# Designs tried in a protein design run: peptides against a protein of PDB entry 5YCA. Part 80

Target 1, 132 residues: chain A of PDB entry 5YCA
Amino acid sequence: RSLPAERNPLYKDDTLDHTPLIPKCRAQVIEFPDGPATFVRLKCTNPESKVPHFLMRMAKDSSISATSMFRSAFPKATQEEEDLEMRWIRDNLNPIEDKRVAGLWVPPADALALAKDYSMTPFINALLEASS

## One batch from the design tools (peptide; made by RFdiffusion4, then SolubleMPNN)

Design b2_p17_5_s4 (from b2_p17_5, 10 letters changed)
Fold by OpenDDE base, seed 1:
Structure b2_p17_5_s4 (fold): chain B 132 residues (1-132), chain A 17 residues (1-17)
Amino acid sequence: as target 1 above (132 residues)
Amino acid sequence: SAMEEAQRNFNRLAEED
């Protein structure tokens, strides 16, 4: 597969220590038709454009939004590029089915695999380790 | 506010593509 050419400069170095990011994560309870669920989020602001995106984790099973990762990592990606990547994830990883939320959500191991591809490993490690 | 931003972003992820 191919990924978009331009990546968010926030993710320039995939080897940085993730521990300082842990306290930046925030938990939030969201009400859905079938009841409340807790999410953990990490605000990631593109240092050039100043546009923020939030990386999202479901607290209970640590599922992470692959869609949020992609959109944060590739600020100039086309919809076609996103669709192609999401199809690749469906075909090659283990996304979960959750009708409560939009986008494509994946378990922690898959999230870390994507993090490596997107150069987001410190951010995903922090998101996974943060308390809820 | 930070909470408002988070909620707006979450709404995008939760309700829209």
Scores: peptide ipSAE 0.055, ipTM 0.659, DockQ to the pose 0.101; fails the geometry check
Fold by OpenDDE base, seed 4:
Structure b2_p17_5_s4 (fold): chain B 132 residues (1-132), chain A 17 residues (1-17)
Amino acid sequence: as target 1 above (132 residues)
Amino acid sequence: SAMEEAQRNFNRLAEED
């Protein structure tokens, strides 16, 4: 498949040690109509544009927001490019449905596959290893 | 604050499909 041409310079090196990123993650309890749920988040700031995006994990089942990954990785992506990638994920990976959130969420193995594609492996490893 | 910014970001993510 085709991905957007320009990537966030934060992800220029996919081989970096993820360990230093673990303490950067933060747990947050979010209130929903049916009760609270804990999320783990990692603030990722584009060093060029200074625009931040938060990578998101559901603490309970370790699902990762593919939407958050894509938006962080590809700062100049069009809505059409995002829609096409989300459709590809739906058709080729194993996304999880959660009516409480509108983004597309995937299990850890799929998140790591996407991380390789987006050059975000250290960030996703840290997010998955962080405590909740 | 960082928490408020994160919450705004999460809300945006949660509301956009």
Scores: peptide ipSAE 0.053, ipTM 0.650, DockQ to the pose 0.100; fails the geometry check
Fold by OpenDDE base, seed 2:
Structure b2_p17_5_s4 (fold): chain B 132 residues (1-132), chain A 17 residues (1-17)
Amino acid sequence: as target 1 above (132 residues)
Amino acid sequence: SAMEEAQRNFNRLAEED
């Protein structure tokens, strides 16, 4: 598949030690019609544009928002490029459909596969390891 | 280098309150 040409400069190195990012993660409770659910988020700021994006994990099953990953990784991506990638994820990975939340969510193993593709491995490792 | 810059950006994020 084809990913957007320009990537967030925050993700230039996929091999960094993730442990310093663990305490940067924050848990939050979000209310839904069927009850509350806890999420873990990591604020990632593009060092050039200064635009922040939150990487998101469902605390209970550790599902991670692939949409949040993509939007953070590819700041200049078009909607068409995002749609194409989300379609690829649906066709090739094991996304979870949750009507309560927006975007496409994937299990930890799939998130790490995407992280490798997007050069975000330390960030996703930290997000997965953080407490809720 | 690109790796050094990435490390700096990473550290900034890690150290930011």
Scores: peptide ipSAE 0.312, ipTM 0.848, DockQ to the pose 0.027; fails the geometry check
Fold by OpenDDE base, seed 5:
Structure b2_p17_5_s4 (fold): chain B 132 residues (1-132), chain A 17 residues (1-17)
Amino acid sequence: as target 1 above (132 residues)
Amino acid sequence: SAMEEAQRNFNRLAEED
């Protein structure tokens, strides 16, 4: 597969200690037609553009939004590039489709695999370890 | 260096209120 050429400068170093990011995560209760659900989110600001993106985790099963990861990692990606990556995820990983939420979600192990590919390991580790 | 810049940006995020 071909990932976008430009990556968010926030993710230049995949080896940093993730623990300082844990307290930055926040729980959020969202109301859905079938009832409330809790999410954990981490606000990641692109140091160059100053545009924030939220990395998202479902508290119940720790599923991570692959879509949120991709959009944060690749600020100049085209819709075609995103679609290509999401198709790759569908074909090679174990994505979860939840009608309540948009985007493609993956279990923790798959999220960490993507994190390695996107150079986001500290951020995903923090998101997974944060309390809900 | 690129790594030093990444560390600075990471620290800024970690310390941001």
Scores: peptide ipSAE 0.297, ipTM 0.842, DockQ to the pose 0.027; fails the geometry check

Design b2_p17_6_s1 (from b2_p17_6, 5 letters changed)
Fold by OpenDDE base, seed 3:
Structure b2_p17_6_s1 (fold): chain B 132 residues (1-132), chain A 17 residues (1-17)
Amino acid sequence: as target 1 above (132 residues)
Amino acid sequence: DELKKLLEEISKKLFNE
């Protein structure tokens, strides 16, 4: 597959230590029609544009928003490029179906595979290890 | 965008207030 040409300079080094990012994560309980659910979020600011994006995890089963990862990694991507990548994920990984939330969500192993492709492994490791 | 709206609402609560 083809990923967008320009990547967020925040992710220039995939080998950085993830542990300093763990305490930067925040948890929140969100109310849904079928009951409450806890989410963990991590603020990721593009050092060039200063525009923030937020990575997102469901606390209980550790599902990660692939859509949030893509939008953070490729801030100049077109809607067509995003749609193409989401189709690839549906065809090649194991996304979950949760009608309560928008976007495409994947289990931890798939999130780490995407993190490698997007050069954001430290950020996904921190998001997965953070307390809820 | 529905996801963007949700993320912005949650981000405001967690990081901006």
Scores: peptide ipSAE 0.102, ipTM 0.706, DockQ to the pose 0.136
Fold by OpenDDE base, seed 5:
Structure b2_p17_6_s1 (fold): chain B 132 residues (1-132), chain A 17 residues (1-17)
Amino acid sequence: as target 1 above (132 residues)
Amino acid sequence: DELKKLLEEISKKLFNE
């Protein structure tokens, strides 16, 4: 597959220590028609554009929004590029279906695989380790 | 975009933005 050429400069170094990011995560209980669910979120700000994106984890099963990862990593990607990547994820990884939320969500192992591809490993590690 | 809307709402609540 082909990922977008321009990546968020926030993710220039995939080897950074993730532990300082853990306390920056926040948990929230969100009310849905079928009951409450807890999410963990991490604010990720592009250091050049100053535009923030939020990475999201479902607390219960640690599923992570692949769509939010992609949009954070590739803020200038076209819709076609996003669609292509989401199709690749659907065909090659193990996304979960949750009617309550939009986007494509993946289990922790898949999220870490994507994180490696997107150079986001510290951020996904922090998101996964944060308390809920 | 539905996901963007959800993320924005969550962001406001969690990060006071």
Scores: peptide ipSAE 0.102, ipTM 0.709, DockQ to the pose 0.171
Fold by OpenDDE base, seed 2:
Structure b2_p17_6_s1 (fold): chain B 132 residues (1-132), chain A 17 residues (1-17)
Amino acid sequence: as target 1 above (132 residues)
Amino acid sequence: DELKKLLEEISKKLFNE
Protein backbone atom coordinates (compact mmCIF):
# COMPACT_ATOMS: atom_id res chain seq x y z
CA ARG B 1 0.00 0.00 0.00
CA SER B 2 0.93 3.64 -0.33
CA LEU B 3 0.75 5.96 2.64
CA PRO B 4 0.63 9.73 2.32
CA ALA B 5 3.97 11.39 1.71
CA GLU B 6 3.85 13.94 4.51
CA ARG B 7 3.66 12.83 8.11
CA ASN B 8 2.96 14.82 11.24
CA PRO B 9 6.34 15.92 12.60
CA LEU B 10 5.13 14.93 16.05
CA TYR B 11 5.87 11.38 15.00
CA LYS B 12 9.41 11.88 13.76
CA ASP B 13 10.84 9.34 16.23
CA ASP B 14 9.05 6.06 16.83
CA THR B 15 11.53 4.94 19.49
CA LEU B 16 10.89 7.53 22.17
CA ASP B 17 9.86 6.58 25.69
CA HIS B 18 6.08 6.47 25.92
CA THR B 19 5.76 6.70 29.69
CA PRO B 20 5.65 10.50 29.88
CA LEU B 21 2.57 10.40 27.67
CA ILE B 22 0.56 8.13 29.95
CA PRO B 23 -0.53 10.83 32.38
CA LYS B 24 -1.53 12.99 29.43
CA CYS B 25 -4.36 10.63 28.60
CA ARG B 26 -7.87 11.36 29.78
CA ALA B 27 -10.80 9.05 30.36
CA GLN B 28 -14.40 9.91 29.62
CA VAL B 29 -17.67 8.10 30.00
CA ILE B 30 -19.93 8.41 27.00
CA GLU B 31 -23.60 7.56 27.13
CA PHE B 32 -25.01 5.32 24.46
CA PRO B 33 -28.50 3.93 24.00
CA ASP B 34 -27.39 0.60 25.41
CA GLY B 35 -25.51 2.14 28.32
CA PRO B 36 -22.35 4.01 29.20
CA ALA B 37 -18.91 3.26 27.81
CA THR B 38 -15.55 4.65 28.85
CA PHE B 39 -13.04 5.97 26.37
CA VAL B 40 -9.45 7.03 26.85
CA ARG B 41 -8.12 9.85 24.73
CA LEU B 42 -4.77 11.46 24.06
CA LYS B 43 -4.34 14.92 22.62
CA CYS B 44 -1.67 15.01 19.94
CA THR B 45 -0.70 18.43 18.69
CA ASN B 46 1.20 18.94 15.46
CA PRO B 47 4.19 20.99 16.57
CA GLU B 48 4.28 22.93 13.32
CA SER B 49 0.65 23.62 12.53
CA LYS B 50 -0.47 23.54 16.17
CA VAL B 51 -3.52 21.59 15.08
CA PRO B 52 -4.53 18.97 17.62
CA HIS B 53 -5.82 15.50 16.92
CA PHE B 54 -7.21 13.13 19.48
CA LEU B 55 -6.33 9.47 19.62
CA MET B 56 -9.00 7.33 21.19
CA ARG B 57 -9.26 3.95 22.87
CA MET B 58 -12.30 2.07 24.07
CA ALA B 59 -11.39 1.38 27.66
CA LYS B 60 -13.07 -1.99 27.95
CA ASP B 61 -11.52 -3.90 25.05
CA SER B 62 -8.71 -1.45 24.22
CA SER B 63 -9.88 -0.99 20.65
CA ILE B 64 -8.17 1.98 19.03
CA SER B 65 -9.57 4.33 16.43
CA ALA B 66 -7.49 3.68 13.35
CA THR B 67 -9.17 6.57 11.62
CA SER B 68 -8.00 9.01 14.26
CA MET B 69 -4.50 7.56 14.08
CA PHE B 70 -4.39 8.07 10.35
CA ARG B 71 -5.72 11.59 10.51
CA SER B 72 -3.20 12.52 13.18
CA ALA B 73 -0.29 10.91 11.37
CA PHE B 74 -1.15 12.31 7.96
CA PRO B 75 -2.68 15.75 8.37
CA LYS B 76 -2.51 16.56 4.67
CA ALA B 77 -3.94 13.28 3.46
CA THR B 78 -6.78 13.38 0.99
CA GLN B 79 -10.05 11.64 1.57
CA GLU B 80 -9.08 9.21 -1.14
CA GLU B 81 -5.88 8.34 0.67
CA GLU B 82 -7.78 7.80 3.89
CA ASP B 83 -10.33 5.63 2.17
CA LEU B 84 -7.58 3.57 0.62
CA GLU B 85 -5.90 2.99 3.95
CA MET B 86 -9.15 2.13 5.69
CA ARG B 87 -9.89 -0.40 2.98
CA TRP B 88 -6.42 -1.84 3.44
CA ILE B 89 -7.05 -2.16 7.16
CA ARG B 90 -10.33 -3.93 6.53
CA ASP B 91 -8.65 -6.31 4.13
CA ASN B 92 -5.49 -7.02 6.11
CA LEU B 93 -6.21 -6.46 9.80
CA ASN B 94 -9.06 -7.28 12.15
CA PRO B 95 -11.18 -4.18 12.67
CA ILE B 96 -14.14 -4.41 14.99
CA GLU B 97 -17.68 -3.47 14.21
CA ASP B 98 -19.30 -1.14 16.68
CA LYS B 99 -22.44 0.57 15.52
CA ARG B 100 -22.21 3.07 18.34
CA VAL B 101 -19.06 4.79 17.13
CA ALA B 102 -17.86 6.25 13.88
CA GLY B 103 -14.62 5.42 12.13
CA LEU B 104 -12.63 2.24 11.92
CA TRP B 105 -11.52 0.68 15.19
CA VAL B 106 -8.93 -2.04 15.61
CA PRO B 107 -7.67 -4.31 18.39
CA PRO B 108 -4.51 -3.41 20.31
CA ALA B 109 -2.23 -5.64 18.26
CA ASP B 110 -3.48 -4.12 15.03
CA ALA B 111 -3.18 -0.64 16.48
CA LEU B 112 0.44 -1.30 17.32
CA ALA B 113 1.05 -2.61 13.83
CA LEU B 114 -0.42 0.56 12.40
CA ALA B 115 1.57 2.60 14.88
CA LYS B 116 4.77 1.17 13.46
CA ASP B 117 3.64 2.06 9.97
CA TYR B 118 2.69 5.56 11.06
CA SER B 119 5.69 6.02 13.37
CA MET B 120 3.53 6.70 16.42
CA THR B 121 4.27 3.70 18.64
CA PRO B 122 4.96 5.71 21.82
CA PHE B 123 1.58 7.37 21.59
CA ILE B 124 -0.32 4.16 21.10
CA ASN B 125 1.60 2.45 23.89
CA ALA B 126 0.70 5.29 26.20
CA LEU B 127 -2.92 5.21 25.17
CA LEU B 128 -3.09 1.47 25.79
CA GLU B 129 -1.43 1.68 29.19
CA ALA B 130 -3.40 4.63 30.52
CA SER B 131 -5.93 4.01 33.25
CA SER B 132 -9.63 4.38 32.71
CA ASP A 1 -17.63 13.84 9.06
CA GLU A 2 -19.24 11.95 11.88
CA LEU A 3 -16.03 10.79 13.51
CA LYS A 4 -14.62 14.28 13.53
CA LYS A 5 -17.79 15.56 15.10
CA LEU A 6 -17.71 12.86 17.76
CA LEU A 7 -14.07 13.44 18.57
CA GLU A 8 -14.59 17.17 18.76
CA GLU A 9 -17.53 16.83 21.09
CA ILE A 10 -15.63 14.45 23.31
CA SER A 11 -12.48 16.52 23.25
CA LYS A 12 -14.33 19.58 24.42
CA LYS A 13 -15.52 17.69 27.44
CA LEU A 14 -12.24 15.95 28.22
CA PHE A 15 -9.84 18.77 27.59
CA ASN A 16 -12.11 21.68 28.37
CA GLU A 17 -11.62 23.21 24.99
Scores: peptide ipSAE 0.104, ipTM 0.709, DockQ to the pose 0.175
Fold by OpenDDE base, seed 1:
Structure b2_p17_6_s1 (fold): chain B 132 residues (1-132), chain A 17 residues (1-17)
Amino acid sequence: as target 1 above (132 residues)
Amino acid sequence: DELKKLLEEISKKLFNE
């Protein structure tokens, strides 16, 4: 596959310590038709454009929004590039079907695989370790 | 975009934005 050319400068170093990011995560209970669910989120601001994106995890099973990861990592990506990547994820990883939420969600191991590809490992580690 | 809408709604509450 081919990822977009320009990546969010926030993710220039995939080897940074993730622990300082853990307390920056926030959890919230959201009511759905089938009952409440807790989400954990991490605000990620592009240091150049100052545009924020939010990474999101379902607290219970630690599913991560791959769509939000992609959009944060590649702020100038086209819809076509996003669609191509989401198709790749469907074909190569193990996305979870959840009709309650939009976007493509993946289990922790897949999220970390994507994080490596997108140079987001510290942020996904923090999101996964944060309390709910 | 439904995902963006969901994320924004939750973010307002979580981060007091």
Scores: peptide ipSAE 0.106, ipTM 0.713, DockQ to the pose 0.138; fails the geometry check

Design b2_p17_6_s2 (from b2_p17_6, 5 letters changed)
Fold by OpenDDE base, seed 4:
Structure b2_p17_6_s2 (fold): chain B 132 residues (1-132), chain A 17 residues (1-17)
Amino acid sequence: as target 1 above (132 residues)
Amino acid sequence: SELEKLLKEISEKLFNE
């Protein structure tokens, strides 16, 4: 597949130690029509544009929003590029379906696979290890 | 887009500190 050419400079080094990012994560309980659910979030700010994105994990099953990962990694991606990537994820990974939330959510192993592709491994490791 | 609208809504719901 073809990923967007320009990537968020925040993710320039995929080999950094993730542990300093763990305490930067925050848990939050959100009320849904069928009851409360806890999410863990990590604020990721593009060091050049100063635009933040939040990476998100469902606490219960550790599913992670692939859509938020993509948008954080590729801030100048076209809608067509995003659509193609989301279709690739559907065809090649194991996204879950949750009617309560928008975007495409994937299990931890798939999130780490995407993190490698997007050069986001430290951030996803931290998000997965953070307490809820 | 509809997706952006929904993601923005969810983001605000989840992380409006």
Scores: peptide ipSAE 0.032, ipTM 0.649, DockQ to the pose 0.245
Fold by OpenDDE base, seed 5:
Structure b2_p17_6_s2 (fold): chain B 132 residues (1-132), chain A 17 residues (1-17)
Amino acid sequence: as target 1 above (132 residues)
Amino acid sequence: SELEKLLKEISEKLFNE
């Protein structure tokens, strides 16, 4: 597969300590027709453009939004590039189906695999370790 | 459907907050 050429400079160093990011995560309860569900979010701001994106985890099963990861990592990606990557994820990883949420969501192990590809490992580690 | 509309709104809010 071909990932977009330009990456968010926030993710320039995949080896940084993730622990300072843990307390920056926030839990949010969302009311759905079938009951409440808790999500954990981490605000990630591009240091150059100052545009924020939220990385998102479902608290119950720790599924991570691959869509949010991609959009944060590649802020100038085309829709075609995103579609190509999401198809790759469907073909090569183990995404879940949840009608309540948009985008493509993956289990923790897959999220960490994507994090390595996107140079986001500290941020995904923090998101996974945060309390809900 | 009304359910689909609600879920879409919540999902969009989740991504755009």
Scores: peptide ipSAE 0.030, ipTM 0.649, DockQ to the pose 0.840
Fold by OpenDDE base, seed 2:
Structure b2_p17_6_s2 (fold): chain B 132 residues (1-132), chain A 17 residues (1-17)
Amino acid sequence: as target 1 above (132 residues)
Amino acid sequence: SELEKLLKEISEKLFNE
């Protein structure tokens, strides 16, 4: 696979302490036909463009939206580049199937693997450790 | 795309701050 060339400068340092990000996460309960579900979100703002993206975790099983990770990490990516990466994830990782939500969602271990590739480790660690 | 529409809807539901 080939990741996009330009990455969100927010993620310039993958080794930063994640703990300050934990209290920045927010929980949200969403009602679905089969009942409520809680999500945890972390607002990630590109320091140059000021465009925000939200990283998302399902509180119950800690599944994380790979789609949102990719879009946050690579704000200038083409649809083709995203499609290529999502296909790679399907072929190499273990995405979950949840018909209630859109995008590609992956378990915590896969999310951390992607985070390393995208230089987002502190943010994903914070998202995973945040309370719901 | 349909995916973008759905993600937007989810984002609006999840991130209505």
Scores: peptide ipSAE 0.032, ipTM 0.653, DockQ to the pose 0.222
Fold by OpenDDE base, seed 1:
Structure b2_p17_6_s2 (fold): chain B 132 residues (1-132), chain A 17 residues (1-17)
Amino acid sequence: as target 1 above (132 residues)
Amino acid sequence: SELEKLLKEISEKLFNE
């Protein structure tokens, strides 16, 4: 696969301590046709463009939105690049099918694998450790 | 896109910012 060349400068250092990010996460219950579900989200602002993106986790099983990860990591990515990456995820990882939510969602281990590829490990660690 | 709209909607449900 080929990831976009330009990455969000927020993720310039994948080795940073994640613990300061934990209290920045927020949880909230959302109603769906089949009942309520709790999500945890972390606001990630591109320090250059000042455009925010929200990384999202389903509280119950810790599934994380790969779509949100990709869009946060690669703000200048083309639709073709996103489609290619989402196809790669489907073919190589273990995405969870959930019709309640948009985008492609993956389990914690897969999210951390993607985080390594996208240089956003501290943010995903924080999101996974945050309370709900 | 429709996907962006849905993701935004979900995101907005979690935060008022």
Scores: peptide ipSAE 0.033, ipTM 0.657, DockQ to the pose 0.270; fails the geometry check

Design b2_p17_6_s3 (from b2_p17_6, 5 letters changed)
Fold by OpenDDE base, seed 3:
Structure b2_p17_6_s3 (fold): chain B 132 residues (1-132), chain A 17 residues (1-17)
Amino acid sequence: as target 1 above (132 residues)
Amino acid sequence: SELEELLKKISEKLFNE
């Protein structure tokens, strides 16, 4: 597969300590037709464009939105590039099925694999360790 | 998109708390 050429400069160093990011996460209970569910989010702002994106985790099973990761890492990606990556994830990883939410969601191990590819490891570690 | 709408809803709820 081919990832987009330009990456968010926020993720220039994949080796930074993740612990300072943990208290920046926020939890929220959202009401759905079949009952409430808790999500954890982390605000990630592009230091050049100043445009924020939010990484998201389902609190209960720690599923991570791969779509949110991709859009944060590659803010100038085309829809075609996103579709190609999401198809790759479906074919090579273990995405979950949840009709309540949009986008493609993956378990923690897969999220960390994607984080390595996207240079987002500190941010995904923080998101996974945050309380809910 | 549907994902953007969900993210917006979550963000708005957190902001108002």
Scores: peptide ipSAE 0.083, ipTM 0.691, DockQ to the pose 0.168
Fold by OpenDDE base, seed 4:
Structure b2_p17_6_s3 (fold): chain B 132 residues (1-132), chain A 17 residues (1-17)
Amino acid sequence: as target 1 above (132 residues)
Amino acid sequence: SELEELLKKISEKLFNE
């Protein structure tokens, strides 16, 4: 597959230690029509544009928003590029279906696979290890 | 798009409560 050409400079080094990012994560309980659910969030700010994106994990099953990952990693991506990537994820990974939330959510192993592709491994490791 | 609107809504729900 073809990923967008320009990547968020925040993710220039995929080999950095993730542990300093763990305490930067925050848990929050969100009320949904069928009851509360806890999410873990990590604010990721593009060091050049100063535009933040939030990476998100469902605390219960550790599912992570692939859509949020993509948008953070590729801030200049076209809608067509995003659509193609989301279709690739559907065809090649194991996204979950949750009617309560939008976007494509994937289990931890798939999130780490995407993180490698997007050069986001430290951030996803931290998000997965953070307490809820 | 509808997806962007929904993601924005979820983001607001997740971070602005």
Scores: peptide ipSAE 0.054, ipTM 0.668, DockQ to the pose 0.216
Fold by OpenDDE base, seed 5:
Structure b2_p17_6_s3 (fold): chain B 132 residues (1-132), chain A 17 residues (1-17)
Amino acid sequence: as target 1 above (132 residues)
Amino acid sequence: SELEELLKKISEKLFNE
């Protein structure tokens, strides 16, 4: 696969300590037609553009939004590039199906694999370790 | 998109607390 060339400078160093990010995460109960669900979110702001994105985890099973990861990591990606990556994820990882939420969601191990590819490991570690 | 709407919904609920 081919990932976009330009990456969010927030993720310039994949080796940084993740622990300072843990208290920055927030839990939120969201009401859906079939009942409430809790999410954990981490606000990630591109230091150059100042555009924020939220990385998200479902509290119940710790599934992570791969779509949000991709969009945060590659702010100038084309729709074609995103579609290609999401197809790769479907073919190579283990995404879940949840009718309540949009985007492609993956289990923790897959999220960490993607985090390595996107240079987002500290942020995904923090998101996974945060309380819900 | 629906994802963006979800993210916005979460953000709005957070900021309104």
Scores: peptide ipSAE 0.090, ipTM 0.696, DockQ to the pose 0.167
Fold by OpenDDE base, seed 2:
Structure b2_p17_6_s3 (fold): chain B 132 residues (1-132), chain A 17 residues (1-17)
Amino acid sequence: as target 1 above (132 residues)
Amino acid sequence: SELEELLKKISEKLFNE
């Protein structure tokens, strides 16, 4: 696979301490036809463009939206580049199937693998450790 | 997209954005 050339400058350092990000996460209960579900989200603002993206975790099983990770990490990516990466994830990782939500969601281990590739490990660690 | 709609919905409810 080939990841997009330009990455969000927010993720310039993958080794930063994640703990300050934990209290910045927010939890929300959303109603679905089969009942409520809680999501945890972290607002990630591109320091140059000031455009925010939200990283999301399903509180119950800690599944994380790979799609939101990709879009945050690579804000200038084309649809083709996103499609290529999502296909790679389907072929190489273990995405979950949840008919209630859109995008590609992956378990914590896969999310951390992607985070390493996208240089956003502190943010995913914080998202995973945040309370719901 | 459906994902964008979900994200928007979540954002609006949590952050009043």
Scores: peptide ipSAE 0.085, ipTM 0.691, DockQ to the pose 0.215

Design b2_p17_6_s4 (from b2_p17_6, 7 letters changed)
Fold by OpenDDE base, seed 5:
Structure b2_p17_6_s4 (fold): chain B 132 residues (1-132), chain A 17 residues (1-17)
Amino acid sequence: as target 1 above (132 residues)
Amino acid sequence: SALEELLKQISERLFNE
């Protein structure tokens, strides 16, 4: 696979302590046709563009949106690049397609694997450790 | 997309955006 060339400068250092990010996470109950579901999210603001993206976790099974990760990590990615990465995830990881929400979701272990590839490990660790 | 709309709604409701 080929990841986009330009990455969000927010993720310049994959080794930073994730602890300060945990209190930044927020939980929200969202109503769906088949009932409520709780999500945990972390606001990630690109320090250059000042554009925010939200990383998302399903509280119930800790699935994390790979789509949100990709879009946050690669703000200038083309749709073709995103499609290529999502296909790679489908072929190599264990993604979930939840009918209630768009995008590709992955279990915690897969999310951490992607986080390493995208240089956003502290943010995913914080998102996974946050309370719901 | 549905995800983008969800993210926007979350931002508006929880982060005052």
Scores: peptide ipSAE 0.045, ipTM 0.677, DockQ to the pose 0.138; fails the geometry check
Fold by OpenDDE base, seed 1:
Structure b2_p17_6_s4 (fold): chain B 132 residues (1-132), chain A 17 residues (1-17)
Amino acid sequence: as target 1 above (132 residues)
Amino acid sequence: SALEELLKQISERLFNE
């Protein structure tokens, strides 16, 4: 697969300590047709463009939105590049189908694998460790 | 997209920025 060339400068260093990011996460209960579900989110602001993006975790099973990760990591990606990556995830990882939410969601281990590829490891670690 | 709308709703509810 081919990832987009330009990455969000927020993710320039994949080795940073994640612990300061944990208290920046927020939990929220969202009502869906089949009942409530708790999400944990982390606001990630591109230091260059100042455009924010939220990384998302489903609290119950710690599923993380791969789509959200990709869009945060690659703000200038084309739709074709996103589609290619989502297809790769479907073919190579273990995405979870949840009709309640849009996008492609993956379990924690897969999220960390993607985080390594996208240079987002501190942010995903913080998101996974945050309380709900 | 539907995901963007969901994220927007969550953002509006949790963050007062």
Scores: peptide ipSAE 0.041, ipTM 0.673, DockQ to the pose 0.205; fails the geometry check
Fold by OpenDDE base, seed 2:
Structure b2_p17_6_s4 (fold): chain B 132 residues (1-132), chain A 17 residues (1-17)
Amino acid sequence: as target 1 above (132 residues)
Amino acid sequence: SALEELLKQISERLFNE
């Protein structure tokens, strides 16, 4: 696969200590038809554009939104590029279908694999370790 | 998109953005 050429400068260093990011995560309960669900989110702001994206974890099973990861990592990606990556994820990883939420969600191991590809490892580690 | 709307709702609810 081919990832977009330009990456969010926030993710220039994949080896950063993730622990300072843990307390920056926030938990939120969202109501769904079948009951409430808790999400953990981390605000990630592009230092150049100042545009924020929120990385999200479903607290119950630690599923993480791959869509949000991609959009945060590649702010100038086209819809076609996103579609291509999401198809790749479907074909190569283990996405979870949840009718309650939009986007493509993946289990923790897959999220970390994507994080490596997107240079987001500290952020995903923090998101996974945050309390809910 | 639906995801963007969800993110907006979450942001508004928790971060007041």
Scores: peptide ipSAE 0.039, ipTM 0.672, DockQ to the pose 0.209; fails the geometry check
Fold by OpenDDE base, seed 4:
Structure b2_p17_6_s4 (fold): chain B 132 residues (1-132), chain A 17 residues (1-17)
Amino acid sequence: as target 1 above (132 residues)
Amino acid sequence: SALEELLKQISERLFNE
């Protein structure tokens, strides 16, 4: 696969300690037609453009939004590039389907694999360790 | 998109933005 050429400078160093990011995560209960669900999110602001994106975890099973990861990592990606990556994820990882939420969601192990590819490991580790 | 709307709603409710 071919990832977008330009990456969010927030993720320039994949080796940083993730623990300072844990308290920056926030949990929220969201009401859906079939009942409430808790999400954990982490605000990630591009230091250059100042545009924020939110990484998201479903608290119950720790699924992570791959779509949110991609959009945060590659803010200048085309729709075609996103579609290509999402298809790759479907074909190579283990995404889950949840009718309540849009985007492509993956289990923790897959999220960490993507995090390595996108240079987001500290952020995904923090998101996974945060309380809900 | 549906995801963008969801993210927006969550952001508004959780971070007031």
Scores: peptide ipSAE 0.039, ipTM 0.670, DockQ to the pose 0.218

